# Designs tried in a protein design run: peptides against a protein of PDB entry 7AE7. Part 9

Target 1, 321 residues: chain A of PDB entry 7AE7
Amino acid sequence: KVYKDLREFLEVLEQEGQLIRVKEEVNPEPDIAAAGRAAANLGKNQPAVFFEKIKGYKYSVVTNVHGSWQNHALMLGLDKNTSTKDQFYELNRRWDKFPVPPNVVKREAAPCKENVIDKDINLFEILPLYRINEQDGGFYISKASVVTADPEYPDDFNKLNVGTYRIQVKDRDRVGIQALAMHDIAVQLEKAEAENKPLPIAITIGNNPLVTFMASTPVGYNQNEYEFVGALQDGVPMDIVKSDLYDHLYVPAGSEVVLEGHIIPRVRTVEGPFGEFPGSYSGARLQCEVKIDRITHRTNPIFENLYLGIPWTEIDYLMAL

## One batch from the design tools (peptide; made by RFdiffusion4, then SolubleMPNN)

Design b1_p9_1_s2 (from b1_p9_1 with S1A P5A)
Fold by OpenDDE base, seed 1:
Structure b1_p9_1_s2 (fold): chain B 321 residues (1-321), chain A 9 residues (1-9)
Amino acid sequence: as target 1 above (321 residues)
Amino acid sequence: AQPPALPPP
């Protein structure tokens, strides 16, 4: 089984009994985090939790999508009861199929292009934002696949980076991003900042689960995460589409929300604190700032976000293989 | 260095 998007994966999770649907209106705080923690605390068969209605917001939230070995097996299109050993074996077998180049689809064929916001941008109108943990310094986007390129080699598809970074919402149209020196985005940003130029960025939310998995998996600077997604799909290419603002950035065709913008050169603003994956808080520090210039989204977009805290949580499963 | 919240891509 191969998935085109998050929605197709959520359908399979629901069919397999690996999704809890919350139909009643919830408070964004503390209910979403509380349910994420409760799902993690089941110890086995941890389901995704889908919130249909969030008080004060128009759209839905899903969490804990990768939060179990069963969900991980289903992501690979395996039986949900496939052992961790057999999942690892299959992952390695498929990894050897790299590279599997993606299909570039037309804009009109990409579900992420159904709606456009190009003025009066307000992230709060599109994303049901909440604190993931009680002491977080703000609202975080914790499960985005962030697309950047090498500004020196923008046409080198092998240098296109799809990564997962800590992102704090700073304003209606601004986010802080943690670009650490060890990440490929930091190398690309350094090149842009040397010339005092913006770094083009696309922050993609609610993806094919293998895109999210690969965005959380370190690969070489000259290796494209989409080509690994095709490998992990057992040789089936994934679908990507050109971003609206940038000819050199490609996003997953099925993304629920795409935030297109730029990292502001040589600007650093306070970000944090944030509850980290070991169950400890990182302090507030200066981080990069992204201006959001355009949003594209599916009709009734699903905000996929990560719950993290004391192990084991969804992040531990994403990092386990 | 504190481990990043998310694995390094």
Scores: peptide ipSAE 0.025, ipTM 0.702, DockQ to the pose 0.062
Fold by OpenDDE base, seed 2:
Structure b1_p9_1_s2 (fold): chain B 321 residues (1-321), chain A 9 residues (1-9)
Amino acid sequence: as target 1 above (321 residues)
Amino acid sequence: AQPPALPPP
């Protein structure tokens, strides 16, 4: 089974008994994080948790999507009871198919383009934001696949980076992003900041589960994560679409939400604290700031977010492969 | 931060 988007994967998780649907209205805090922790603590059968109704918000949240070996097996289109060994074997077998170039679809064919917000941007209207951990200094987007390019080689598709970074919501249209020096985004940002230029960015939320997996998997600077997604789909290309603001940035066609904007050059603002893996808090730091300039989203977008805390959590599964 | 890939235990 290949998944076009998060929704197709959530359907399979539900069919396989790997998704809990919470139909009653919940409070964003503490209920979402509490349920995410509870799901992460269910031992080997950690289900995704889908919250249909969140008090004060219009849209849904899903957590713990990658939160078990069963979910990882299903992500690979395997039987949910496939052993970790056999999952690893299949992952490696498919990895050798790299590169599998994605299909570039037309804007009109991309579900992520169903709705556009280009003025009066308010992230709180689109994302049911909540504190993930009890001591978090704010609201975090913890499972985004962030798309950036090399500003020196914007047309080099092999240098297009899709990564997962810690993102704190700072304002209605501002987010802090933790670009560590070891990440490809930091290399790209350094080049932009050397010229005092903005770095174009697309922050994508609620993706094909293999996109999220690859965005959390370190690859070479000259390797495109989308070409690994196609490999992990056993040679089936994934669908991408051009961003609205930037000709050189491509986003997953099926993304639930796409935040398009730029990293402001040479600006650093206070970010944190946040509960990191393995349940330690990193202190407040000066981090990069992103201005959100445009949002595209699916109708009734699902906010996919990660629980971070004491192992074994969803992040442990994403990192263990 | 992308958490550094912890080596499998």
Scores: peptide ipSAE 0.019, ipTM 0.665, DockQ to the pose 0.041
Fold by OpenDDE base, seed 4:
Structure b1_p9_1_s2 (fold): chain B 321 residues (1-321), chain A 9 residues (1-9)
Amino acid sequence: as target 1 above (321 residues)
Amino acid sequence: AQPPALPPP
């Protein structure tokens, strides 16, 4: 099985008994984080948790999507009971199919383009934001696939980076992003900031699970994560579409939400604290700031976010390969 | 519904 989007994957998770659907209205805090921690603690068959109704918000949240070996097997289109060894074998076999170039679809064929917000942007109207851990300094987007390009080589598709970064919501149309020097985004940002130019960015939320997986998987600077997604789909290309603001940025065609904007050059604002993957808080520090200039989203967008804390949590499954 | 409070800057 190959998935075009998060929705097709969630359908399979539900069919396979790997998704808990919460139909009653929940409080964003502490209920979502509590459920993420609880799901991680189930020991075996850790399900995704889908919240249909969130108090004060219009849309849904799903968490723990990658939070088990069963979910990981299903992501690969394997039987949920496929052994970790066989999952690794199959992943490695498919990895050797790289590169598998994506299909560029037209704007009108991309579900992520169903709705547009280009004025009066308010992230809180689109995303049911909450604290992932109680002591977090704000609301985090923890599972976004962030698309950036090399500003020196904007048309070099091999340098198009799709990565996962810590993102704190700062305002209605502002997010902080942690661009660490070890990440490809930091190389690209350094080039933009050297010229005091904005770095174009697309923050994509709620993707094909292999996109989210590859965004969390280190690859070479000259290797495109979408071409690995096609490899991991056993040679089936994934669908991408041009961003609305930037001809050189491509986003997954099926993304639930796409935040298009720019990293503001040479601006740093306070971000954190945040409960990190070791179960420790990183202190507040100055981080980059993104202005959101445009949002595209699917009708009734699903906010996919992960819980993280003391191992073992969803992030540990994403990083285990 | 009032939007949730923005995180502190």
Scores: peptide ipSAE 0.009, ipTM 0.572, DockQ to the pose 0.050
Fold by OpenDDE base, seed 3:
Structure b1_p9_1_s2 (fold): chain B 321 residues (1-321), chain A 9 residues (1-9)
Amino acid sequence: as target 1 above (321 residues)
Amino acid sequence: AQPPALPPP
């Protein structure tokens, strides 16, 4: 089984008994984080948790999507009871199919383009934001696949980076992003900042689960994560679409939400604290700031977010293979 | 791609 988007994967998780649907209205705090912690502690067979209704918000939240070996097996289109060993074997077998180039779809064929917000941007109207942990310095987007390119080689598709970074919401149209020196985004940002230019960015939320997996998996600077997604789909290309603001950035066609904008050059603002893996807080630090200039989103977008705490949590499954 | 922001220990 290959998934076009998060929704197709959530349907399979639900069919397989690997998704809990919460239909009752919940409070964003503490209920979502509490459920994320509870899901992580269910022992074997940790399900995703889908919140249909969040008080004060319009849209839904899903958490713990990758939060078990069963969910990971299903992501690979395997039987949910496939052993970790056999999952690893199949992952490696498919990895050798790299590269599998993605399909570039037309804008009108991309579900992520169903709705556009280009003025009066307010992230709180699109994302049901909540504190993941009680001591978090704000609201975090913890499971985004962030798309950037090399500003020196914008047309080199092999240098297009899809990565996962800590993102704090700073204002209605601003986020802080942790771009550490070991990250490919930091190399690209350094080039932009050397010229005092903005770095174009697309922050994508609620993706095909293999996109999220590859965004959390280190690859070479000259290797495109989408070409690995196609490999992990056993040779089936994934669908991407051109961003609205930038001709050189491509986003997953099925993303629930796409935040398009730029990293402001040579600006650093206070970000944090955040409760990270393995359950320690990183102190507040000066981090990059992103201006959001445009949002595209699916109708009734699902906010996929990650709970982080004491191992073993969803992040451990994303990094384990 | 890189793992979600893990602080250095």
Scores: peptide ipSAE 0.024, ipTM 0.689, DockQ to the pose 0.056

Design b1_p9_1_s3 (from b1_p9_1 with Q2R P5A)
Fold by OpenDDE base, seed 1:
Structure b1_p9_1_s3 (fold): chain B 321 residues (1-321), chain A 9 residues (1-9)
Amino acid sequence: as target 1 above (321 residues)
Amino acid sequence: SRPPALPPP
């Protein structure tokens, strides 16, 4: 089984009894975080939690999508009861199929482009934002696959980076991003900032679960995460589409929301605190700032977000293999 | 990949 998008995966999770659907209206705080904690505390067979209605918002939230070994097995298209050992064996077997180049689809064929917002951008209108933990210094986008490229080699597809970074919402059209020196995005940003140029960025939310998995997995600077997704799909290419603002950035065709913009060169603003793995807070720090210039999204977009806390949480499963 | 938050100094 291969998934085109988050929705196909959520359907399988629900069919397999690995998704709790909350149909009643919830408060964004504390109900979403409380349910995420409760799901993590089940200890085994932790389901995804899908919130259909959030008070004060138009759209839905899903958490804990990768939050169990059963969900991880299903992500690989295996039986949910597949042992961790057999999952690891299958993962390694498929890893050897790298590279599997993605299919570039036309704009009109990409679900992520069903709707466009190019003026009066307000992230609060498209994402039901909440504090993931009670003491968070703001609202975080914690499960985005962030697409950047090498500004010196924009046409080198092997240098296209798809990574997961800590992102705090700073304003209606601004987010803080933690680009640490050990990440490929920091290398790319350094090149842009040396010339006082913006770094083009696409922040993608609600993806094919293997995209999210690969965005959380370290790979070489000259290795494309999408080509690993195709390998992990047992040789089936994933679908990508060109971003609207940038010819050199490609996003998953099935993303629920795509935030296109740029990292502002040589600007640093206060970000945090944030409750990270393993349940400790990182202090407030000066971080990079992204201006959001365009949003594309699916109709009725699902905001996929991580719950983080004391292990084992979703992040532990994403990093365990 | 996200580095684990370094413990506060």
Scores: peptide ipSAE 0.024, ipTM 0.682, DockQ to the pose 0.114
Fold by OpenDDE base, seed 3:
Structure b1_p9_1_s3 (fold): chain B 321 residues (1-321), chain A 9 residues (1-9)
Amino acid sequence: as target 1 above (321 residues)
Amino acid sequence: SRPPALPPP
């Protein structure tokens, strides 16, 4: 089984008993985080939690999508009861199929393009934002696949980077992003900032689960994560589409939400604190700031977010890989 | 890159 988008995966999770659907209206705080923590504590069979109704918001939230070995097996299109050993074997077998180039689809064929917001941008209208932990300094987008390119080689598809980074909402149309020196995005940002130029960025939310997986998996600077997604789909190409603002950035065709914008050159603002995966807080630091210039989204977009807390949580499954 | 490691059992 190959998934085109998050929705197809959520359907399979539900069919396999790996998704809890919460139909009653919940409070963003503390209910979402509490449910995420509860799901993480359900033992070996940790389901995703889908919240249909969030008080004060229009759209839904899903968490703990990658939060179990069963969910990981299903992500690979395997039986949910596939052993961790056999999952590892199959993952390694498929890894050798790299590269599998993606299909570039037309704009009109991409579900992420169903709706456009290009003025009066307000992230709170599109994303049901909540604090993941009570001590968090704000609202975090913790499971985004962030697309950037090398500004010196914008047409080199092998240098297109899809990564997962800590993102704090700073304003209606601004987010802080943690781009550490060890990240490929930091190399690209350094090149842009050397010329005092913005770095084009697309922050994608609610993706094909293998995109999210590969965005959390370190690869070489000259290796494209989408080509690994195709490999992990056992040779089936994934679908990507050109971003609206940038000819050189490609996003997953099935993304629930795409935030297109730029990292503001040589600007640093206070970000944090945030509760990290080891159960510790990283302190407030000066981080990069992104201006959101355009949003595209599916109708009734699902906000996929990650629960972070004391191990073992969803992030531990994503990082253990 | 190395294939992702599965969490230890």
Scores: peptide ipSAE 0.019, ipTM 0.679, DockQ to the pose 0.021; fails the geometry check
Fold by OpenDDE base, seed 2:
Structure b1_p9_1_s3 (fold): chain B 321 residues (1-321), chain A 9 residues (1-9)
Amino acid sequence: as target 1 above (321 residues)
Amino acid sequence: SRPPALPPP
């Protein structure tokens, strides 16, 4: 099975008994993080946790989407009980299909374009933000697929990067992003900053699970993550759509939320602390600042966020890959 | 690129 979006995957997770639906209204803190921790403690068959109602927010949250081998098998369209070994073999078999170029769909055909916010941007109105860990220095978007391009070669689709980065919400329309030197985004940012230019960025949330998987998987600088998604879909292209602000950036057509903006050149602001692993916090550091200039989103967008808890957590599954 | 390593079981 191939999934067009997060919603199709969540439906399968629910059908397979790999999703817990919390229908009662929860407090963003501590209930979301607590429920995530509880789900992680359920052993190897950790379900996703879907929160339908969050006090003070309009929209839903889902966590732990990639938080088990069963969920990983289902992501690949395999039986949930497929062994890790067989999942590995299938993953490798499909990997060899790279590249599978994505389909560029029209704006009108892309679910992520159903709604637009281009003024009075407030991230708190569109995302049910919460502290993941008690000692977090703020609200984090921890499972976004961030799209950037090489500013020297903006039309080179092979240099289009889709990566996962630590993102702290700094203001209603600003986020901090941790662009480590080893990441492709840092290379692209360096080029932009050398000319004192903004780096165009699209922060995509709530994607096809293979997009999120590939965004967390390091690939070559000249390899497009979307072309691996098509490979991992056993040769079925994924659907992408042009960003609204930038002709050279493409986002998953099915994204729940797309934050379009720019990294402000040569600006660094305090970011953190963040609980990278249970009981371990990264110190506060000066990090890049993103201005959000436009939001597009699906109707009733689902905020997919990473669950961070005791291993084996969703992060362990995504980072061990 | 090498395929991602699956987490150990």
Scores: peptide ipSAE 0.015, ipTM 0.688, DockQ to the pose 0.021
Fold by OpenDDE base, seed 4:
Structure b1_p9_1_s3 (fold): chain B 321 residues (1-321), chain A 9 residues (1-9)
Amino acid sequence: as target 1 above (321 residues)
Amino acid sequence: SRPPALPPP
């Protein structure tokens, strides 16, 4: 099984008994985080948790999508009861198929383009934002696949980076992003900032689960995560579409939400604290700031976000293989 | 930012 988008994966999770659908209205805090922690604490068969109704918001949230070995097996299109050993074997077998170039689809064929917001941008109208942990310094987007390019080689598709970074919502149209020196985005940002130029960025939310997996998997600077997604799809190309603002940035065609904008050069603002994957807080620090200039989204977009804390949580499964 | 459980700002 290959998934075009998050929705196809959620359908399979539900069919396989690996998704809890919460139909009653919940409070964004603490209910979403509490459910994420509770799901993680089940010890086995940890399901995704889908919240259909969130007080004060229009749209839904799903969490713990990658939060179990069963979900991980299903992501690979395997039987949910496939052993971790066999999952690892299959992952490695498919990894050797790299590169599998993606299909570039037309704008009109991309579900992520169904709706456009290009004025009066308000992230709170699109994303049911909440604190993941009680002491978080704000609302975080914790499971975005962030697309950036090398500003020196913008047309080199092999240098197109799709990564996962800590993102704090700072305002209606602003997010803070943690671009650590060890990440490819930091290399790209350094080049942009040397010229005092904005770094183009597309923050994609709610993707094909293999995109999210690859965005959380370190690869070489000259390796494209989308070409690994095709490999992990056993040679089936994934679908990407050109971003609206930038000819050199491509986003997953099926993304629930795409935040297009730029990292503001040489600006740093307070970000954090945030409860990190070891179950400890990182202190507040000066981090990069992104201006959101355009949003594209599917109709009734699903905000995919992860809970993280004391291991094991969803992030540990994303990083395990 | 906004308080939890309030309408979007």
Scores: peptide ipSAE 0.014, ipTM 0.559, DockQ to the pose 0.034

Design b1_p9_1_s4 (from b1_p9_1 with P5A L6E)
Fold by OpenDDE base, seed 1:
Structure b1_p9_1_s4 (fold): chain B 321 residues (1-321), chain A 9 residues (1-9)
Amino acid sequence: as target 1 above (321 residues)
Amino acid sequence: SQPPAEPPP
């Protein structure tokens, strides 16, 4: 089984008894975080939690999508009861199929392009934002697949980076992003900032679960995460589409929300604190700032977000293999 | 691709 998007995966999770649907209206705080913590503690099955209605917001939230070995097996298109050993064996077998180039689809064929917001941008109208942990310094987007490229080699598809970074919402059209020096985005940002130029960025939310997995998996600077997704799909290419603002950035065709913008060169603003794994807080730090210039999204977009806390949480499963 | 979590200080 291969998934085109988050929705196809959520359907399978629900069919397999690995998704709890909360139909009643919840408060974004503390209910979403409380349920995320509860799901992490519900024993070995650790289902995804889908919130249909959030007070004060229009759209839904899903958490704990990768939060169990059963969900991990299903992500690989295996039986949910596949042992961790057999999952690892299958992952390694498929890894050797790299590279599997993605299919570039037309804009009109990409679900992430169903709706466009190019003026009066307000992230709060699109994403049901909440504090993941009670003492967080703000609202975080914790499970985005962030797309950037090498500004010196923008046409080199092998240098296209898809990564997961800590993102704090700063304003209606601004987010802070943590670009650590050990990360490929920091190399790309350094090149842009040397010239005092913006770094083009696409922050993608609610993806094919293997995209999210690969965005959290370290690969070489000259290796494209989408080509690993195709390998992990046992040789089936994934679908990508060109971003609206940038010819050199490609996003998953099925993303629920795509935030297109730029990292502002040589600007640093206070970000944090944030409750990190394993439940320690990182202090407030000066971080990069992204201006959001355009949003594309599916109709009734699902905000996929990560809960972090005491092990084993969803992040541990994303990093375990 | 990168882990989202900072190492504890």
Scores: peptide ipSAE 0.072, ipTM 0.833, DockQ to the pose 0.058
Fold by OpenDDE base, seed 4:
Structure b1_p9_1_s4 (fold): chain B 321 residues (1-321), chain A 9 residues (1-9)
Amino acid sequence: as target 1 above (321 residues)
Amino acid sequence: SQPPAEPPP
């Protein structure tokens, strides 16, 4: 099975008994994070948890999507009971199919383009935001696939980076992003900032699970994550679409939400504290700031977000292979 | 691509 989007994957998870649907209204805090923490550590199935109704918000949240070996097997289109060894074998076998170039679809064919917000942007109207851990300095987007390009080589598709970064919501149309020097985004940002130019960015939320997986998997600077997604789909290309603001940025066609904007050059604002994957807190520090200039989203967008803390959590499964 | 969390110091 190949998944075009998060929704197709969630359907399979539900069919396979790997999704708990919470239909009653929940409080964003602490209920979502509590469920994420519990789901990753309890039971044999470690299912995804889908919250249909969140108090004070219009849309749904799903967590623990990658939070089990069963979910990981299903992501690969394997039987949910496939051993970790066999999953690893299959992953490696498919990895050798790289590169598998994506299909560029037309704007009208991309579900992520169903709705547009280009004025009066308010992230809180689109995303049911909550604190992942109680002592977090704000609301975090923890499972976004962030698309950036090399500003020196904007048309070099091999340098298009799809990564996962810690993102704190700072305002209605502003997010902080942690761009560490060891990451490809930091290389690209350094080039932009050298010229005092904005770095174009697309923050994508709720993707094909292999996109999210690859965004969390280190690859070479000159290797495109989308071409690995096609490899991991056993040679089936994934669908991407051009961003609305930037001709050189491509986003997954099926993304639930796409935040298009730019990293403001040479601006740093306070971000954190944040509960890290070892169960320790990173202190507050200065981080990059993104201005959101445009949002595209599917109708009734699902906010996919990840709990992290003391192992094992969903992040540990994403990093395990 | 990156894990969303900083490696422990």
Scores: peptide ipSAE 0.086, ipTM 0.845, DockQ to the pose 0.057; fails the geometry check
Fold by OpenDDE base, seed 2:
Structure b1_p9_1_s4 (fold): chain B 321 residues (1-321), chain A 9 residues (1-9)
Amino acid sequence: as target 1 above (321 residues)
Amino acid sequence: SQPPAEPPP
């Protein structure tokens, strides 16, 4: 099976008994993080946890979407009980199909374009933000697929990068992003900052699970993650759509939320601390800052966020491959 | 693409 979006995957997870639906209203803190941490223990198969109602927010949260081998098998359209060995075999078999170019759909056909916010941007109105860890210095978006391009080669689709980065919410329309030097985004940012230019960015949330997987999987600088998604879909192209602000940035057509904006050149602001994957806190340090200029989103957008905690967590499954 | 986690110290 191929999934067009997060919703189709969540439906399958639920059908397969790999999703717990929390129907009662929860407090953003500590309930979401606590349930996320417990998700590893909530069942033998470590299901996703879907929170329908969050106090003080309009929309839902889902966590632990990639948090088990069963969920990983289902992501690949395999039986949930497929062995890790057979999952790796299938993953490798499909990987060799690269490149599978995506389909560019019209704006009108893209679910991520159902709603637009271009003024009075407030991330808290769109995303049910919460502290993932008790000692986090703020609210984090931990499972976004961030789209950037090479400023020198903006039309080179092979240099279009889809990556996962630590993102702290800094204000209603500002986020901090951790662009480490080893990341493709850092290379692209360096080029923009050399000319004191903004780096165009689209931060996409709630994607086709293979997009999220590929955004967390290192590939070559001249390899497009969307073309791997098509490969991992066994040769079925994924659907992408042009961003609203930038002709050279393409986002998943089915994204729940798309934050379009720019990295402010040569600006660094305090970000952190954040409870990282090994259960250690990274200290607060100066990081890049993104101005959000436009939001597009699906009606009733689902905030997909990463479960972080003691291994094995969702991030372990995303990184173990 | 890259994992969001800093390498452990």
Scores: peptide ipSAE 0.040, ipTM 0.779, DockQ to the pose 0.057; fails the geometry check
Fold by OpenDDE base, seed 5:
Structure b1_p9_1_s4 (fold): chain B 321 residues (1-321), chain A 9 residues (1-9)
Amino acid sequence: as target 1 above (321 residues)
Amino acid sequence: SQPPAEPPP
């Protein structure tokens, strides 16, 4: 089984008994985080949790999508009861199929382009934002697949980076992003900042589960994560579409929400604190700032976000293999 | 890639 988008995966999770649907209205705080923590500890099955109604918000949240071995098996299109050993074996077998180039689809064929916001941008109108942990310094987007390119080689598709980074919402149209020196985004940002230029960015939310997986998996600087997604789909190409603002950035065609913008050169603002995956808090630090210039989204977009804290949480499953 | 956790102080 190959998934075009998050929705196809959520459907399979629900069919397989690996998704809990919460139909009653919940408070974004503390209910979503509490349920995320609980989901990670729900025993053997550890289902995804889908919140249909969130007080003060229009759209839904899903959490713990990758938060179990069963969900991980299903992501690979395997039986949910496939052992971790067999999942690892299959992952490695498929990994050797790299590269599998993606299909570039037309704009009109991409579900992520169904709606456009290009003025009066307000992230709170699109994303049901909440604190993941109580002591977080703000609202975090914890499961985004962030697309950037090498500003020196913008047309080199092999240098197109799809990564997961800590993102704090700072304003209606601003986010902080943690670009650590060891990550490919930091290399690209350094090149942009050397010339005092913005770094183009697309922050994609609610993707094909293998995109999210690969965004969380380290690969070489000259290796494209989308080409690994095709490999992990056992040779089936994934669908990507050109971003609206940038000719050189491609996003998953099925993304629920795409935040297009730029990292502001040589600007650093306070970000954090944040409860990290070991269950410790990082202090407030100066981090990069992104201006959001355009949003595209599916109709009734689902905000996919993860809970993280004391292991094992969803992030640990994403990094385990 | 996921950012590494900041080392505890």
Scores: peptide ipSAE 0.079, ipTM 0.831, DockQ to the pose 0.066

